# Designs tried in a protein design run: peptides against a protein of PDB entry 4DOW. Part 72

Target 1, 157 residues: chain A of PDB entry 4DOW
Amino acid sequence: TFSWVGRPLPNRKQFQQMYREICMKINDGSEIHIKVGQFVLIQGEDNKKPYVAKLIELFQNGAEVPPKKCARVQWFVRFLEIPVSKRHLLGRSPPAQEIFWYDCSDWDNKINVETIIGPVQVVALAPEEVIPVDQKSEETLFVKLSWNKKDFAPLPP

## One batch from the design tools (peptide; made by RFdiffusion4, then SolubleMPNN)

Design b2_p19_5_s4 (from b2_p19_5, 7 letters changed)
Fold by OpenDDE base, seed 2:
Structure b2_p19_5_s4 (fold): chain B 157 residues (1-157), chain A 19 residues (1-19)
Amino acid sequence: as target 1 above (157 residues)
Amino acid sequence: SELPDPAEVAEKQLEKKKA
């Protein structure tokens, strides 16, 4: 179950109420609060790994009946989500913890918050920085580059 | 050696379904 935290933010968008924070309630009654700007795992299709996304907006879509709790996200892509024919363009074998900023507009960046699995840590690194591969970083994802379906590129600002 | 997928780690750590 998801519920808004705090008062709606001022905005001029029709049918939208924007929020800074959402509460994710879990089976045992405990709660996880997730804010705009944080990274989350999004439920994938059956037998597929979760997607990774950064929350850029949290909003209630009043145009739907009933209103839906939604988020706008910046997508990331896993190496194995990249077509096999294009993977060689990276020029290296990335560690499993590396993800890529998805620099395309073809993906729907609106999600239902119900698809959120939970928060995840994502750290941006410069190309020359080493991605840690130890136990203390096993729960962390790292991003250095973007992927635009054609090639890899420097990470967007 | 490869570390476990952070997503898998996160899911295991949560070990809770959404209410």
Scores: peptide ipSAE 0.139, ipTM 0.776, DockQ to the pose 0.054; fails the geometry check
Fold by OpenDDE base, seed 5:
Structure b2_p19_5_s4 (fold): chain B 157 residues (1-157), chain A 19 residues (1-19)
Amino acid sequence: as target 1 above (157 residues)
Amino acid sequence: SELPDPAEVAEKQLEKKKA
């Protein structure tokens, strides 16, 4: 179950009520609060690993009946999600913790909040910084570069 | 690989169904 936290933010969008935070309630009664700007795992297709995304905005879409709780996200891709024929463009074998900023607009960046699995930690690093691979960092993803379906590029500011 | 997928690790930390 998902519910809005706090009052709607002021905005100019006619059919959208924007929020800063959403509450994900788990069946045991515990609650996870997720805010705009945080990173989340999004449910993938069957037998596929979850997608990684940054929450850009949370909004209720009043144009739909019934209204839907939605989010706009910035997508990330994992190395193994990149076509095999293009992986060599990275010039190295990345650690499992590395993900890439998806710099394309071909993917719909609107999701239903119900597809959110939960939060995940994502840390931006400079290209020269070493990605830690010890057990302390097993739950953390790291991003250095973007991927635009053609090549890898430095992470945008 | 001995290192698990961090996304899977994060997912397993919840191990609970959404209400």
Scores: peptide ipSAE 0.124, ipTM 0.759, DockQ to the pose 0.056; fails the geometry check
Fold by OpenDDE base, seed 4:
Structure b2_p19_5_s4 (fold): chain B 157 residues (1-157), chain A 19 residues (1-19)
Amino acid sequence: as target 1 above (157 residues)
Amino acid sequence: SELPDPAEVAEKQLEKKKA
């Protein structure tokens, strides 16, 4: 179960109430609070691994009946999600912990909050920084570059 | 990396019901 935390933020969008935080109630009774700006794992399609995204907006879509709890996200892409024919453009074999900022507008960035699996830690690194591979970092994803379906590039500002 | 993908751990949580 998902429920809003706090009062709606002031906005002028018709049929939309924006929020800063949402509460995810787990079956065991525990609660996970997720805020705008945090990174989350999104349920994958079919047998695909979960998607990685950064929450940029949380809102209730009143244009739908019944109203839906939604989020706008910035997508990240896994190396294995990149077409095989383009992977060589990276020029290296990335560790499993590396993800890429998806710098393309062709993907719908609106999701239902019910597709959120949970929060995940994502750390941005400079190109010269080495991705740590140790027990302490095994739960962390790292991003150095963006992917725009054509090539890899430094992260956008 | 030989370490597990954080998403692999989360994937197992898909079976965990949300209240």
Scores: peptide ipSAE 0.082, ipTM 0.746, DockQ to the pose 0.064; fails the geometry check
Fold by OpenDDE base, seed 1:
Structure b2_p19_5_s4 (fold): chain B 157 residues (1-157), chain A 19 residues (1-19)
Amino acid sequence: as target 1 above (157 residues)
Amino acid sequence: SELPDPAEVAEKQLEKKKA
């Protein structure tokens, strides 16, 4: 189950109550708190790896009946999600830990919080920095570039 | 890569504990 933490934030959006933190209740009774600005894993489709996203907004949508706990996210994309015909544009074979900032607006960036699997660590690196491939990086994903469906580019500011 | 995907590792740790 998911529940809001703290008081609603002031906003001008009709039918929306915004929050900075949400609590995810785990089966054993423990709790995981997730805040705006953190990275999360989102449930994929059948036999698909989880999606990676950065939380940019947490809100309750009162326009729906019943009201829904939602999030707005910045998506990341995996290399294998990029069309085969365009993968050569990267000029290298990325490690499994690398993800790419999705710089397009064609994907719906509104999700139900129920699709959140849990938090994940994402670290931004400069293009010249080496992505570590060791036991220390087993829990961390890395992002160096953006993908806009046409080409790879340095990360947005 | 010889290492497992961090996302899959995290999923195994958390998804099995989901309420």
Scores: peptide ipSAE 0.095, ipTM 0.740, DockQ to the pose 0.058

Design b2_p19_6_s1 (from b2_p19_6, 7 letters changed)
Fold by OpenDDE base, seed 5:
Structure b2_p19_6_s1 (fold): chain B 157 residues (1-157), chain A 19 residues (1-19)
Amino acid sequence: as target 1 above (157 residues)
Amino acid sequence: EEMEDPMPVIEKNAEKRAA
């Protein structure tokens, strides 16, 4: 169950009410609050790990009937989501915790909030920084590079 | 658990924007 937290933000977009925060109630009755700017795991397909995304906007889409709670996201991709034929372009075997900024505009960046599994920590690193593996932060994901379906590149500033 | 895909998983499982 998802519900908006706080008042709608001022905006000029037709048919949309924007919010800063949403509340996710889980089965045990506890609540998790997620805000714009945080990273989340999105439900994947069967036998696939969840997708990773950064929340850019939270909004209710009033153009839909019934209105839906939505988010606009910046996508990240896991190494295993990259085509096998292109993985060699990285030039190394990445840790399982490494993800890549998806630098393409071809994908719909709107999701239904019901697909959100929960929050996740994502840390941006410089290429020379070592990803801490096998530490207490096994849940933390790290990003150093972007992926544009053709090649890897340094993260844009 | 996760199997390797020959193409980006996001391309198969997410909606594309109209170009």
Scores: peptide ipSAE 0.028, ipTM 0.649, DockQ to the pose 0.076
Fold by OpenDDE base, seed 4:
Formats: C-alpha cells, sequence, structure tokens
Structure b2_p19_6_s1 (fold): chain B 157 residues (1-157), chain A 19 residues (1-19)
C-alpha cells in the first residue's frame, strides 16, 4: 500500500493536493520512500518488462471518488518498446540497460501510484560515454538519447 | 521478460492519453 509522507505542499490547484514524498509498504512490512525527481518502475503487461519513468509530481486527485494517489511522470522507453522498423535509426546495438527519454506528448503522463513496482537507478551519460556492463550495474539503467518516434537525439544538458 | 510487439504498447499509451 501507499501513504503520503509529510504535509501537502502549497498548491493553487483546486482538485489536487501535492506531496513531495510517498511511502510504499512492501509485503514483508518494510517501507520504501519515493520522492519527486526519482525514477521508478511501472507495472507492465503480461510478459512485458516494466515501464521506466521519472516522477515529476506526486498528488492526490480529488476529482475522483474516492480520491486517488497519483503521479505525473516523464516516460522513458526501452529499446524493445521502439518499433522494429525504427530501431535501425540508432545505428548500434544497445546494451539491455539503455533506455531513451520519450520526447512525445501522445502518452498519458498521469499514473496511479499503485502501479509503481519500486525505485530504479537511472544515470544520464553523454553519447560518447561507455555504458558499463557488469554484475554491479545490471540493475542500473542508462540514458544517452531521446526518442521522438521519428529519430534519436542527444539529451539536452 | 521481453517485449514481443512494441506497437500495441505505444498505441495503448497513446489511446490512454487521448481518453
Amino acid sequence: as target 1 above (157 residues)
Amino acid sequence: EEMEDPMPVIEKNAEKRAA
């Protein structure tokens, strides 16, 4: 289950209360705190890897009955989420840890926090930097480029 | 786990955004 940490932030939006942090309680009773600006894994479909997202905003949606705990996110895409016909545009075979900043507005960026599986580490690299592939970094994801459904581009600094 | 067909996922997300 999920619970807000702290008090609501100052907000002028009538139907939402904003928060900085949320607590995720795991089955064993342990708790994981997730904050705005961190990266998370979002539940995927059957036989699909989880989606990757950066938390931009945490809020309670008062327009719903009952109110729901929600987040606004910046989506990332895995290489295998890119259409097969477009993958050649990368010009290389990426490691499994590489993800891409999704630079499109056609995806809903609002999620229910209940779809969050847990936090994940995402590291931004320059295009010329090598993605480390070792046992120590297997769970770390790396982003060098954006994807806008047409082409790949370097991330802005 | 591997994504077999990425198009349905993209379309689903686009539909969700448009709804």
Scores: peptide ipSAE 0.027, ipTM 0.654, DockQ to the pose 0.086
Fold by OpenDDE base, seed 1:
Structure b2_p19_6_s1 (fold): chain B 157 residues (1-157), chain A 19 residues (1-19)
Amino acid sequence: as target 1 above (157 residues)
Amino acid sequence: EEMEDPMPVIEKNAEKRAA
């Protein structure tokens, strides 16, 4: 289950109540708090790894009946989500911990919060920086580049 | 398959899914 934390933020968007934080109650009764600006794993398709996203907004959509708890996200893509015919454009074999900033508007960036699996750590690196692959970094994902369905590019500022 | 090598963070989070 998901519940809002704190008071709604002031906004002019009709039918939307915005929040800074949401509480995710886990099956064992424990709680995880997730805030705007954090990175999360989103439920993927069968036999696929979870999607990676950055939370941009948390809001209740009052235009729906009943109201839905939603989030607006910035998507990231895993290397295996990139079409096989385009993977060579990277020019290297990325480690499993590398993800890419998705720089396209064709994907719906609105999600139901129920699809959130949990938080994840994402660290931005310069292209020349080495992605650590040792045990100490196993719980961290790294992003160096963006992907716009045509080519890879330096990260947006 | 993509799920053959799940990262530890993914496994940990999967166990902590919301009710």
Scores: peptide ipSAE 0.015, ipTM 0.501, DockQ to the pose 0.066
Fold by OpenDDE base, seed 3:
Structure b2_p19_6_s1 (fold): chain B 157 residues (1-157), chain A 19 residues (1-19)
Amino acid sequence: as target 1 above (157 residues)
Amino acid sequence: EEMEDPMPVIEKNAEKRAA
């Protein structure tokens, strides 16, 4: 169950109510609050790890009947999601915790909030920084580069 | 075990929508 937290934010978009925060109620009755700017795991296929995204907008889409709770996201991509034929462009074997900023507009960046599994920690690193792979950071994902379907590139400053 | 994807599902869907 997903419910909005707080009052709608001012916006000029017709048929949309924007919010800063959403509450996700889990089966055990506990609640997780997720805010714009946080990173989330998005439901993928059964045999895949969840997709990773940064929430950039939370909104109720009143243009739909019934209205839908939606989010706009910045996508990230896991290495194993990148086409096999292009993986060599990285020039290294990344750790499993590495993800890449998806720098393309071809992917729909609107999702239903029901696809959100939960929050995840994503840490941006400089190219020279080593991705820590220890027990404390096991669930933390790290990003150094962007991927634009053609090549990898350094993250913007 | 996690299945490798030669193309992201999201991208596949995007291509289908764009086609």
Scores: peptide ipSAE 0.027, ipTM 0.647, DockQ to the pose 0.075

Design b2_p19_6_s2 (from b2_p19_6, 6 letters changed)
Fold by OpenDDE base, seed 2:
Structure b2_p19_6_s2 (fold): chain B 157 residues (1-157), chain A 19 residues (1-19)
Amino acid sequence: as target 1 above (157 residues)
Amino acid sequence: EEMENPMPVIEENAKKRAA
């Protein structure tokens, strides 16, 4: 289950009550707090790796019946999510930990918080920086470039 | 540069789902 943490943020968006933080209660009874600005794993398709996203907004959507706890996100894509025919455009074989900033607006950026699996660490790197794949950073993802469905580009500021 | 400081999802935690 998910519950809001703290008081609603002041806003004038119709049907939306915004929050800074949400609490995710896991089946074992433990709780994880996730804040706007953090990165999360989102439930993927069957037999697929989870999606990666940055939380931009957390809000209660009062336009739905019943009201839904939602988030707006900035999407990232894994290399394997890029079409096979275009992967060669990267010009290299990326490590499994590399993800790409999705620079396209064709994908809905609103999600139900119920699809959140949990937080994940994402580190931005310059092109010349080495992506570590050691034991200590095994669960960390790294981003250097953006992908706009046509080509790879430098990471947005 | 670390963009954020969330706790990483480990294998055991990745199997857990929200109640």
Scores: peptide ipSAE 0.009, ipTM 0.537, DockQ to the pose 0.048; fails the geometry check
Fold by OpenDDE base, seed 3:
Structure b2_p19_6_s2 (fold): chain B 157 residues (1-157), chain A 19 residues (1-19)
Amino acid sequence: as target 1 above (157 residues)
Amino acid sequence: EEMENPMPVIEENAKKRAA
């Protein structure tokens, strides 16, 4: 169950109410609050790891009947989501915790909030920084580069 | 640099790719 937290934010978009925060109630009855700017795991296909995204907008889409709770996201991509033929462009074998900023417009960046599994920690690193792979960071994902379907590039400042 | 201080990790949503 998902519910809005707080009052709608001012916006000029017709048929949309924007919010800063959403509450996700999980099976045990506990609540997880997710805010714009946080990173989330998005339900993937069967037998695949969840997708990773940064929430950039939370909104109720009043143009739909019934209205739907939606989010706009910045996608990240896991290394294994990159085509096999292009993986060599990285020039190294990344750790499993590494993800890449998806720098393309070919993916729909609007999702239903119901596809959100939960929050995830994402840490941006400089190219020279080593991705830590220890018990404390087991669930933490790291990003150094962007991927634009053609090549890898340094993250924007 | 840490970009987020997340709560416990949960898995659920799927990407929508353009045709």
Scores: peptide ipSAE 0.029, ipTM 0.593, DockQ to the pose 0.090; fails the geometry check
Fold by OpenDDE base, seed 1:
Structure b2_p19_6_s2 (fold): chain B 157 residues (1-157), chain A 19 residues (1-19)
Amino acid sequence: as target 1 above (157 residues)
Amino acid sequence: EEMENPMPVIEENAKKRAA
């Protein structure tokens, strides 16, 4: 279950109540708090790895009946989500921990918060920086480049 | 295409969502 934390933020968007934080109740009764600006794993398709996203907005959509708890996200893509025919454009074999900033508008960036699996750490690196692959960084994802369905490019500022 | 049944990468302190 998901519940809002704190008071709604002032906004001019009709039918939307915006929040900074949401509480995710876990099966064992424990709670995880997730805030705007954090990175999360989103439920993927069957037999697929979770999607990676950065939370941009948390809001309740009052235009729906009943109202839905939603988030607006910035998507990232895993290397294996990139079409096989385009993977060679990277010019290297990335480690499993590397993800790419998705620089396209063709994907819906609105999600139901119920699809959130949990938080994840994402670290931005310069192209020349080495991605650590040791056990200490096993659960950390790294991003160096963007992907716009045509080519890879340096990260947006 | 993504490999079938890949292991998820979750932060060490992260917990799985409840239904």
Scores: peptide ipSAE 0.018, ipTM 0.573, DockQ to the pose 0.072
Fold by OpenDDE base, seed 5:
Structure b2_p19_6_s2 (fold): chain B 157 residues (1-157), chain A 19 residues (1-19)
Amino acid sequence: as target 1 above (157 residues)
Amino acid sequence: EEMENPMPVIEENAKKRAA
């Protein structure tokens, strides 16, 4: 169950009410609050790992009937989401915790909030920085590069 | 146990193709 937290933000977009925060109620009755700017796991396909995304906007889409709670996201990709034929372009075997900024516009960046599994920590690193593997923070994901379906590139400033 | 996600993205996926 998802519900808006706080008042709608001022905006000029037709048929949309924007919010800063949403509340996710889980099965045990506890609540998790997620805000714009945080990173989340999105439900993947059957037997596949969840997708990773950064929340850019939270909004209710009033153009739909009934209105839906939605989010606009910046996608990330896991190494295993990259085609096998392209993985060699990285030139190394990445840790399982490494993800890549998806630098393409061909994916729909609007999601239903019901697909959100929960929050996740994502840390941006410089290429020379070492990803801490086998630490207590095995749940933390790290990003150094972007992926544009053709090649890897340094993250834009 | 890590499994590959489908590529390219299809409309049934959470990461739907926009164009």
Scores: peptide ipSAE 0.028, ipTM 0.670, DockQ to the pose 0.091; fails the geometry check

Design b2_p19_6_s3 (from b2_p19_6, 6 letters changed)
Fold by OpenDDE base, seed 3:
Structure b2_p19_6_s3 (fold): chain B 157 residues (1-157), chain A 19 residues (1-19)
Amino acid sequence: as target 1 above (157 residues)
Amino acid sequence: EESKNPMPVIEKKAKEAEA
């Protein structure tokens, strides 16, 4: 179950009420609050790793019938989501914890909030920084580069 | 676990990935 936290933010978008925060009620009755700017795991295909995204906007889309709780996201891609024919462009074998900023506009960046599994920690690193792979960081994802379907590039500062 | 419908996300990424 998802519910809005707080009052709608001022915006000029027709039929959209924007929010800063959403509450996820989990089966055990506990609640997780997720805010704009945080990173989340999005449900993927069965038996596949979840997608990774940064929440850019949270909004109720009143143009839909019935209204839906939605989010705009910045997508990240896992290495295995990159076409096999292009993976060599990285020039290295990344650790499983590495993700890439998806720098394309071809993917729809609107999601339904019900596809959110939960929050995830994403840490931006400089290219020279080593990705820690110890047990304490097993659930932490790291990003160094962007991917634009053509090549990898350093993240902007 | 709470029932989720990931199909919209999957479709969005799949369609554009194949295009």
Scores: peptide ipSAE 0.024, ipTM 0.602, DockQ to the pose 0.057; fails the geometry check
Fold by OpenDDE base, seed 1:
Structure b2_p19_6_s3 (fold): chain B 157 residues (1-157), chain A 19 residues (1-19)
Amino acid sequence: as target 1 above (157 residues)
Amino acid sequence: EESKNPMPVIEKKAKEAEA
């Protein structure tokens, strides 16, 4: 289950109540708090790895009946989500921990919070920095580049 | 080509969730 933490933030959006934080209660009864600006894993298709996203907004959508707890996200893409015909544009074989900033508007960036699996650590690196592959960093994902369905580029500022 | 189509999750995982 998901519940809002704190008071609604002031906003001008009709039918929306914005929040800074949400509480996720997991099966063992423990609670995980997730805030705007954090990175999360989102349930993908069957037998697919979870999607990766940054939380941009947390809001209750009052235009729906009943109201839905939603999030607006910035998507990341895994290398295996990129079309096979375009993977060569990277010029290298990335480690499994590397993800890419998705620089397109064609994907719906609104999600139901119930699709969130949990938080994940994402670290931005310069292109020349080496992605650590040791056991201590296995839970951490790394981003160096963006992907815009045409080519790879340095991360947006 | 993979599309972003998140599904509802029944079991939630902690920060150390497998990806």
Scores: peptide ipSAE 0.025, ipTM 0.550, DockQ to the pose 0.178
Fold by OpenDDE base, seed 4:
Structure b2_p19_6_s3 (fold): chain B 157 residues (1-157), chain A 19 residues (1-19)
Amino acid sequence: as target 1 above (157 residues)
Amino acid sequence: EESKNPMPVIEKKAKEAEA
């Protein structure tokens, strides 16, 4: 179950009420608060790892009946989501914790909040910084580069 | 609905085309 936290933000969009924060109630009755700017795991396909995204906007879409709780996201990609024929362009074997900023517009960046599994920690690193691979860091994902379906590039500022 | 589906095609077909 998802519910808005706080009052709608001032906006001029006729059919969209924007929010800063949403509350996710999980099975044990506990609550997790997720804010704009945080990173989340999104439900993937069967037998696939969850997708990773940064929350850019939280909004209620009043153009739909009934109104839906939605988010706009910046997508990330896992190395295994990149086509096999292009993986060599990285020039190295990345650790399992590395993800890439998806620098394309061909994916829909609007999601239903119901697809959110939960929050995840994502840390931006310089290319020369080492990704820790110890057990204490297994829950954290790291991003150094962007992927635009053609090549890898330095992470945008 | 999967949010990572490309606008013109489904994600599975897109990956196959680029492989």
Scores: peptide ipSAE 0.023, ipTM 0.624, DockQ to the pose 0.141; fails the geometry check
Fold by OpenDDE base, seed 5:
Structure b2_p19_6_s3 (fold): chain B 157 residues (1-157), chain A 19 residues (1-19)
Amino acid sequence: as target 1 above (157 residues)
Amino acid sequence: EESKNPMPVIEKKAKEAEA
């Protein structure tokens, strides 16, 4: 179950009510609050790892009947989501914790909030920085580069 | 237009999810 936290933000979009925060209630009755700007895992296809995304907007789409709770996201991609034929372009074997900023506009970046599994920590690093591999950092994902379907590139400032 | 087309989540985690 998802519910909005707080009052709608002022906006000019006729059919959208924007929010800063959403509450996700899980089966045991506990609640997780997720805010714009946080990173989340999104349910992928069967037998695939969850997708990684940054929440850009939280909004209720009033143009739909019934209204839907939605999010606009910035996508990330896992190395294994990149086509096999292009993985060599990275020039190295990345650690499992590395993800890439998806630098394309061809993907729909609107999701239903119900697809959110939960929050995840994502840390941006410079290309020369080493990704920690200790147990304490196992749940943290790291991003150094973008992927635009053609090549890898340094993250923009 | 392409999409990852994430599936609806049936069971959600109460903690920071693993990658």
Scores: peptide ipSAE 0.025, ipTM 0.546, DockQ to the pose 0.149

